Peptides against a protein of PDB entry 5KEZ. Designs and how they scored, part 169

Target 1, 320 residues: chain A of PDB entry 5KEZ
Amino acid sequence: NVAIYNPFRPWWERYQPVSYKLCTRSGNEDEFRNMVTRCNNVGVRIYVDAVINHMCGNAVSAGTSSTCGSYFNPGSRDFPAVPYSGWDFNDGKCKTGSGDIENYNDATQVRDCRLTGLLDLALEKDYVRSKIAEYMNHLIDIGVAGFRLDASKHMWPGDIKAILDKLHNLNSNWFPAGSKPFIYQEVIDLGGEPIKSSDYFGNGRVTEFKYGAKLGTVIRKWNGEKMSYLKNWGEGWGFVPSDRALVFVDNHDNQRGHGAGGASILTFWDARLYKMAVGFMLAHPYGFTRVMSSYRWPRQFQNGNDVNDWVGPPNNNGVI

## One batch from the design tools (peptide; made by RFdiffusion4, then SolubleMPNN)

Design b2_p21_1_s2 (from b2_p21_1, 10 letters changed)
Fold by OpenDDE base, seed 4:
Structure b2_p21_1_s2 (fold): chain B 320 residues (1-320), chain A 21 residues (1-21)
Amino acid sequence: as target 1 above (320 residues)
Amino acid sequence: MLTELAEIGEFDIGTAPGSLV
């Protein structure tokens, strides 16, 4: 990914790829392979947060300021370490004046335009699909169990399917022969927009963002909500089918007060209520559960916003 | 059954200040 120094190595730099090389602040490919092996040997499965919708931001300076030292040029859409070129992005497909998503009620913009300046990959192209599949297959062959597909809302479900159809079976050293990777897709569907979580059910599970939002409201006793109302929790609350749901109390975005869920989201900052929410989530049979392991950062509120919401995990001079 | 609660409004990650590039 790109190495950002202003602010200093933010968490979100990880979501700005410039190659599919496995060298980051967390280690190199050999270290990753070692970790995956050790985890698999004790029954701990690894799921990769796969950033396949986009490359880095269009405003990032060209050069070799990346975790693997790979050259890239966002301005010319040149990512030779993949390789991608100007032919591999949706610049000509996006019809907005900015090239960014301007209207989330336009599903075409949401999928064909840049998410906050992130260079949007032309996933309709078999070449692009194949490069992504090669990356994911390399991870599968290392021994990962599956993937979170980042920004799935911003990809056409059919394009995702086309990538998934290219994937290998899981590594038979640790998984039953013929096993498929576990797929869950980040789709922010809180209603009111044309793109629905159900559009993605064919590809795997989806993130149910209503879960944390509604549970937070109940546990906070907002709007007169009571724990007793959770008697029909899950599908009875209008959530996606349990077998399609990945559920969580918080994620890295909404933990920072933005990115779907709002102020209702419970986090480790609300320790008691958060423990109640997580306990309930783990006890209730609805959905596939994810528990957040996060960190504290020096929050600094200005006008109600944490200006340090960019702060990444504890590190030693940028190395984790 | 309890009626579905109204959706909680939130902006998309595309507008999230912490992820702006």
Scores: peptide ipSAE 0.020, ipTM 0.561, DockQ to the pose 0.028
Fold by OpenDDE base, seed 5:
Parts: C-alpha cells; structure tokens; sequence
Structure b2_p21_1_s2 (fold): chain B 320 residues (1-320), chain A 21 residues (1-21)
C-alpha cells in the first residue's frame, strides 16, 4: 500500500493498495505465512481484509512511497507491480464530473465511480478479476480461511461472484478437502439507499450495521428503548437473515464517529455499556459474531469531529 | 471505509422505532 506521511502513517493507508504483494508495516510474506501456520496449527483461523474494489487515491504522488517500495503512478493508472494500467479502471464508465461518487442514491455511481478519489478497478474485466483471484488464491494457498471483502457496496455482486468462482479450495493441510473460503462482505445498509445487503447474499455473509446502531440505542436507553424490546432481536428488528449476518458492536470505522450508527455506537470509550453490548451479542444466537480488538488514541474533538481519527495502531516511528 | 461514511453524511438511524412489534 501507499506510505502516507501527512498525517503520519494513518490507519487508512492500508486501504490504498499499490500491489498485491504481502509486504506491509505488519510484516513480509514469510512472516505472514509463519503466523498463518502457527494460528492454523492451534485451530485459530485467519480471515484477510481484502481490498479489491480499488487501488490508491488518484491524488497520491507517483513514485515508490509504498510499504514494499513498488513504483506506482495514480495519474497514469500505472501499477506495474500487479500489473494494472489505464485499461483496468472504471474512469470511462463513471459519468460524474469529478470521477468520484457524487450521489449514493445512484447505484451506478456507487459502483463505477471512485470512492473518495480511490482509483476504481474495472471488475468487469476478466484480467482484473484474474489478478484479484491470483492474489486471493495465493492467500488461500498460504492457509487463510476466508476473506472480508472491503467496500463490497462499491462492487457489482456479479463481479464479486466471478472472482469468487476463480478461488481455490482451502488448503487441505488444515481444512477438509473441498472446503470453500468463508466470505463476508462489508455492505453499509442502514436503509434509504438503493444498494441493499440482500444484493450480496449470493456471495456470502454481509455486515449488519443496524445491529450495533440499534443495540447502542437500547443499551444507552435512548428514545425510551428498553432491553425487554430485544425479545425479537434479529430478523424481528428488520435485520438480514441470521445465516447472512455478520454482527458486531463496533468496528474500526464507527469507533471514529463516522457514518454507520453515529453516536449510538458503543465502543471501549464507554467501557461499561460496551461490555454489556458485547456480552449480549455473544449470548444471543443471531448472526455470526465479531469482537473488536482496538487501541486508544488521543482524541481531539473540534466541531464535533475527532481531528485525530486518522491515528493508526501503536507504532514506533511508523513500524508496527 | 471511513471515507465512504464521511461522504454519506448524516444517517438518521435514530428516528425509526427499533422494534416493529
């Protein structure tokens, strides 16, 4: 991924890939392989957060400022470490003036335009699908159990399926022969937009962002909400089917106060209420549960926004 | 991604009564 120095090595630089090389601030490929092996040997499975919708931001300067020193040029859409070129992006499909998503009520813009300047990959192309599948297959062959698909809302479900159809079976050293990777897709569907979580059910599980938002409201006792109203928690609250849901109290995004759930989201900053919410989530049978492990940062609110929401994990001068 | 959430603006999740009982 790109190495960002302003702000200094933010968490979100990881979501700006310039190659599919396993070479980041978290380690190299050999270290990753070693970790996966050790985890698998004790029954701990690894799921990779796969950033396959896009490459880095269009405004990033060309050069070798990346975690593995790979050259890239966003301006010319040149990512030779893949390789990708200008033919592998949706620049010609996006019809907005900026080339970015301008209207989230236009599903075509959401999927064919750049997410906040992130260069949008032409996932309709077999070449692009194959390069992504090669990356994911390499991870499968290392021994990962599956994937979180980042920004799935911004990909056509059929393009995701076409990639998934190219995937290997899981590594038979640790998984039963013929096992398929576990897929869960990040789709922010709080209602009111044309893209629905149900569009993605055919590819795997989806994130249920209503879960943390509504649970937060109840635990906080906002709007007269009571724990007794959780008697029909899950589908009875308008959530996706339990067998399609991945549920969580919080994630790395909504810990920072952005979008999905707003102020209702419970985090480690609200320690008592958060423990109650996590305890409830783990006790209730609805969905596949995910527990957050995060870190503290020096929050600084200006006009209701944390100006330090960029702060990445604890590091020593950028090294984790 | 945070970038998506920043652009989507204010999701008023709070106004829908939670349980359609």
Amino acid sequence: as target 1 above (320 residues)
Amino acid sequence: MLTELAEIGEFDIGTAPGSLV
Scores: peptide ipSAE 0.020, ipTM 0.559, DockQ to the pose 0.034
Fold by OpenDDE base, seed 2:
Structure b2_p21_1_s2 (fold): chain B 320 residues (1-320), chain A 21 residues (1-21)
Amino acid sequence: as target 1 above (320 residues)
Amino acid sequence: MLTELAEIGEFDIGTAPGSLV
């Protein structure tokens, strides 16, 4: 990924890939392989957060300022470490004036235009699909159990399926022969927009963002909400089918006060209420549960926003 | 763009700021 130095090595630099090389500030490929092996040997399975919708931001300067030293040029769409070129991006497909998503009520813009300047990959191309599949298959062959697909809302479900159809079975050293990777897709669907979580059910589970938002409201006792109203929690609250849901109280985005769910989201900053919410989530049978493991940072609020929301995990001069 | 998207919560807050660097 891009190495960002202003601010100094933010958490979000990870979501700006310039190659699919397994070398970051968290370690190299050998260290990753060692970790996966050790985890699998004790029954702990690894799932990778796969950033496959896009490459880095269009405004990032060309050069070798990346975690693996790979050259890249966003201006010319040149990512030779993959390789990608200008033919592998949706620049000519997006019809907005800026080249960015301008209207979230236009599903075509949401999927074919740049997410906040991030160079949007032409996932309709078999070449692009194959490069992504090669990356994911390399991870499968190392022994990962599955994937979170980042920014799935911004990809056509059929393009995702075409990638998934190229994937290997899981590594038989740790998984039953013929096992498929576990897939869950990040789709922000709070209602009101044309893209729905149900568009993605064919590819795997989806993130149910209504879960943390509604649970937060109930636990906080906002708007007269009561715990007794949770008697029909799950589908009875308008959530996706349990077998399609991945549920969570918070994620890395809304833990910083942004994204889906707003101020209702409970985090470790509200320790007592957060423990109640997590305890309830783990006790209730609805959905596949994800528990957040995070860190504290020095919050600094200006006009209601934390200006230090960029701060990454504890590190030694950028190395984790 | 960024401010508008932040208000509606349609983007990953980590991803968006980095694209503007």
Scores: peptide ipSAE 0.022, ipTM 0.626, DockQ to the pose 0.030
Fold by OpenDDE base, seed 1:
Structure b2_p21_1_s2 (fold): chain B 320 residues (1-320), chain A 21 residues (1-21)
Amino acid sequence: as target 1 above (320 residues)
Amino acid sequence: MLTELAEIGEFDIGTAPGSLV
């Protein structure tokens, strides 16, 4: 991914890829392979957060300022480490003046335009699908059990399916023959937009962002909400079917005060209430549960916003 | 883009202010 130095090595630089090389500030491929092997040997399965919707921001300077030293040029859409070129992006499909998403009520813009300047991959192209599948298959062959698909709302469900159809079975050293990768898709669906979580049910599970938002409101006792109202928790609250849901109290994004749930989201900053929420989630049968492991940063609020929400994990000069 | 995200109460990963530089 891109190495960002202003601010200094933020958490979100990880979501700006310039190659599919397994070489980041978290380690190299050999270290990753070692970790996956050790985890699998004790029954701990690994899934990867796969960023396949886009490459880095269009305004990032060209050069070798990346975690693996790979050259890239966002201006010319040149990513030779993949390789991608200008033919592999949706620049010609997006019809907005900026080239970015301008209206979330237009599903075509949401899927074919750049997410905040992030160069949008042409996932309709078999070449692009094959490069992504090659990357994911390399991870499967290492021994990962599945994937979180980042920014799935910004990809056509059929394009995702076409990539998934190219995937290998899981590594038979640790999984039964014919096992398929576990897939869940990040889709922010709070209602009011044309893109729905249900559009993606055919590809795997979907993130249920209403879960953490509503649970936070109840546990905080906002608006007269009571724990007794959780009697029909899950589908009875208008959530997706349990067998399609991946549920969580917080994630790495909304714990920073952004996205679904806003101030209702419970985090480790509200330790007592957070433990109650996590305990409830783990005890209740609805959905596939995910527990967050995160870190503290020096929060600094200015005008209601944390100006340090960019702070990455504890590191030594950008290396974990 | 940032205005739209604020209006809909969404924030996508990797799209924080300044993420393009």
Scores: peptide ipSAE 0.022, ipTM 0.601, DockQ to the pose 0.029

Design b2_p21_1_s3 (from b2_p21_1, 10 letters changed)
Fold by OpenDDE base, seed 4:
Structure b2_p21_1_s3 (fold): chain B 320 residues (1-320), chain A 21 residues (1-21)
Amino acid sequence: as target 1 above (320 residues)
Amino acid sequence: MLTEIEEKGIYDTGSLPGSLT
């Protein structure tokens, strides 16, 4: 991914890929392979946050400032380490003036235009699908158990399916023969937009962002909500089917006041209430649960916003 | 008891502002 130095190595730089090489601030491929092996050997499975919707931001300077040293040129859509070129992006498909998503009520824009300037991959192309599949298959072959598909809302479900159809079975050294990767898709669906979580059920589980948002409201006792109302928690609250839901109290985005749920989201900053929420989540049978393991950072609020929301995990001069 | 929650629509990308920098 791009190495960002202003701000200094933010967490979100990881979501700006320039190659599918396994070199990041967290380590190299050998180290990753070693970790996966060690984890698998003790029954801990690894799920990769796969950023496959896009490459880096269009405004990032060309060069070799990347975690693996790969050259890239966002301006010319040149990512030779993949390789991708201008033919592999949706620039010509997106019809907005800016090239970015301008109207989230237009599903076509949401999927074909750039997410906040991130170069949008043409996932309709078999070439692009294959490159992504190759990346994911490499990870599968290493021994990962599955994937979180980042920004799935911004990909056509059919394109995702086409990629998934290219995936290998899981590594039989650790998984039963014929096992398929566990897939969950990040889809922010709180209603009011044309793209629905249900559009993605065919590909795997989806993130249920209503879960944390509503649970936060209840535990905070906002709007007269009561814990007793949780009797029909799950589908009864309008959530996706349990077998399609990946649930969580917070994630890296909404714990920073973005991504979905607003101020209702409970985080480790609200320790007591957060523990209640997490405890409830783990005790309740609805959905596949994910517990957030985050970190503290020096929050600095200006005009209601944390100007340090970019701060990444504890590191030693950029190295995690 | 609340049977179904009325959802509020948002325009959210899932990406934090300034992620291009």
Scores: peptide ipSAE 0.017, ipTM 0.567, DockQ to the pose 0.028; fails the geometry check
Fold by OpenDDE base, seed 5:
Structure b2_p21_1_s3 (fold): chain B 320 residues (1-320), chain A 21 residues (1-21)
Amino acid sequence: as target 1 above (320 residues)
Amino acid sequence: MLTEIEEKGIYDTGSLPGSLT
């Protein structure tokens, strides 16, 4: 991914890929392979956060300022380490003036335009699908168990399916022969937008962002909400079917006030209430649960916004 | 070994719309 120095190595630089090389601040490919092997050997499975909707921001300067030193040129859409070229992006498909998503009520914009300037990959192209599949297959062959698909709302479900159809079976050293990768898709659906979580059920599970938002409201006792109202928690609250839901109290985005749920989201900053919420989540049978492991950063609020929401994981001068 | 939920999720696929060409 790109190496961003202003602000200094933010967490979100990881979501701006310039190649599919396994070479980031978290380590190199050999280290990753070693970790996956060790984890698998003790029954811990690895699911990779796969960023396949886009490459880096369109405004990032060309050069070799990346975690693996790969050259890239966002301006010309040149990512030779893949390789991608100008033919592999949705620039010509997006019809907005800026090239960015301008209206989230336009599903076509949401899927064909740039997410906050991130160069949008043309996932309709077999070449692009194949390059992504090659990346994911390499991970599968290493021994990962599946994937979180980042920004799934911004990809056409059929394009995702086409990629998934190219995937290998899981590594038979650790998984039964013929096993397929476990897929869960990040789709932010709190209602009010045309793209629905249900659009993606055919590919695997989806994130249920209503879960953390509503649970937070209840635990906080906002609006007269009571724990007793959770008697029909799950589908009874308008959530997706349990077998399609990945549920969580918080994630890296909404810890920072981004994405979904707003102030209702419980985090480690509210330790007591957070523990209650996590405890409830783990005890209740609805959905596939995900527990957050995060870090503390020096929050600084200005006009209700944390100006340090960019702060990445603990590091020593950029080295994790 | 995968959980039953994970295994179910692995095999639960369907036909979905593709991108506009």
Scores: peptide ipSAE 0.010, ipTM 0.455, DockQ to the pose 0.045; fails the geometry check
Fold by OpenDDE base, seed 1:
Structure b2_p21_1_s3 (fold): chain B 320 residues (1-320), chain A 21 residues (1-21)
Amino acid sequence: as target 1 above (320 residues)
Amino acid sequence: MLTEIEEKGIYDTGSLPGSLT
């Protein structure tokens, strides 16, 4: 991915890929392979957060300022380490003046325009689908059990399906023959927009962001909400079907107080309430549960916003 | 029971400022 130095190596640089090489501040491919093997050998399965909607930001300077040293040029849409070129992006499909998503009530913009400047891949192209599938299949061959598909809301469900149809069965060293990768898709659907979580049910599970948002409100006792109202928790609260839901109290994004859920989201900063919420989630049968493992950073609020929400995880690989 | 919360895209809130000019 791109190496960002202002601010200094933020967490979100990880979501600005310039190649599909397994070389980041978290380690190299050999180290990753070693981890996956060790985990599988003791019954712990690994899923990968796969960033396949986009490459890096259009405003990033060209060069070799990346975690693997790969050259890239956002201006010319040149990513030779893949390779991608100007033909592999949706620049010509996006009809907004900026080239970015300007209206989330326009599903075409949401899927064909750049997400906050991130170069949007043309997933309609078989070439692009194949390059992504090759990346994911390499991970499957290493022994991963599945994937979180980042920014799925910004991809056409049919394009996702086309990629998934190219995937291999899981590695038979650890999984039964014919096993399929576990897929869940990050779709932020809190209502009010044309794109719905249900659009993606055919591809796998979907993140249910209403879960953490509503649970946070109840645990915080906002607006007179009571724990007794949780008697029909799940589908009774308007959530997606249990067998399509991946549920969580917080994630790396909404943990920072912005986006889906806002101030209602409970985090480790609210230790007592957070433990209550996580305990409830783990005890209740609704959905497939995910527990967050995060890190502490020096929060600094200015005008209600944490100006240090960019701080990445602790790392001693600062040279890459 | 609360109604649906207003959705704000996490990336629209400036989560990726380095992506913008």
Scores: peptide ipSAE 0.017, ipTM 0.535, DockQ to the pose 0.029
Fold by OpenDDE base, seed 2:
Structure b2_p21_1_s3 (fold): chain B 320 residues (1-320), chain A 21 residues (1-21)
Amino acid sequence: as target 1 above (320 residues)
Amino acid sequence: MLTEIEEKGIYDTGSLPGSLT
């Protein structure tokens, strides 16, 4: 991915890929392979956060400032380490003036235009699908158990399916023969927009962002909400079917006040309430549960916003 | 050997049951 130095190595640089090389602040490919092996040997499975909707930001300077030193040029859409060129992006498909998503009520914009300036890959192209599948298959062959698909809302479900259809079975050293990778898709659906979580059910599970948002409101006792109202928690609250839901109290985005859920989201900053919410989530049978492991950072609020929301995990001069 | 959760997760792709398809 891109190495950002202003601010200094933010967490979000990881979501700006310039290649599919397994070479980041977390380690190299050999170290990753070793970690996967050790985890699998003790029954801990690895699921990779796969960023396949886009490459890095349009405005990032060209050069070799990346975690593996690969050259890239966002301006010319040149990513030779893949390789991608200008033919592999949706620049000509997006019809907005800026090239970015401008209207989230237009599903075509949401899927064909750039997410906050991130160069949008032409996932309709078999070449692009194959490059992504090659990346994911390499991970599968190493021994990962599945994937979180980042920014799934911004990809056509059919394009995702086409990529998934190219995937290998899981590594038989640790998984039964014929096992398929576990897929869960990040789709932010709080209602009110044309793209629905149900559009993606055919590809795997989806993130249920209503879960953390509503649970936060209840635990905080906002708007007269009571714990007793959780009697029909799950589908009774309008959530997706349990067998399609991946649930969580918080994630890396909404810990920082970004993404879905708003101020209702409970985090470790509200330790007592957070423990209550996590405890409830783990005790309740609805959905596949995900527990957040995060870190503290020096928050600094200016005009209601944390100006240090970019701070990444504890590191030694940028190395984790 | 996989746990029930792992098995369900690994094979939890594709069509939904019944009317949810």
Scores: peptide ipSAE 0.016, ipTM 0.470, DockQ to the pose 0.062

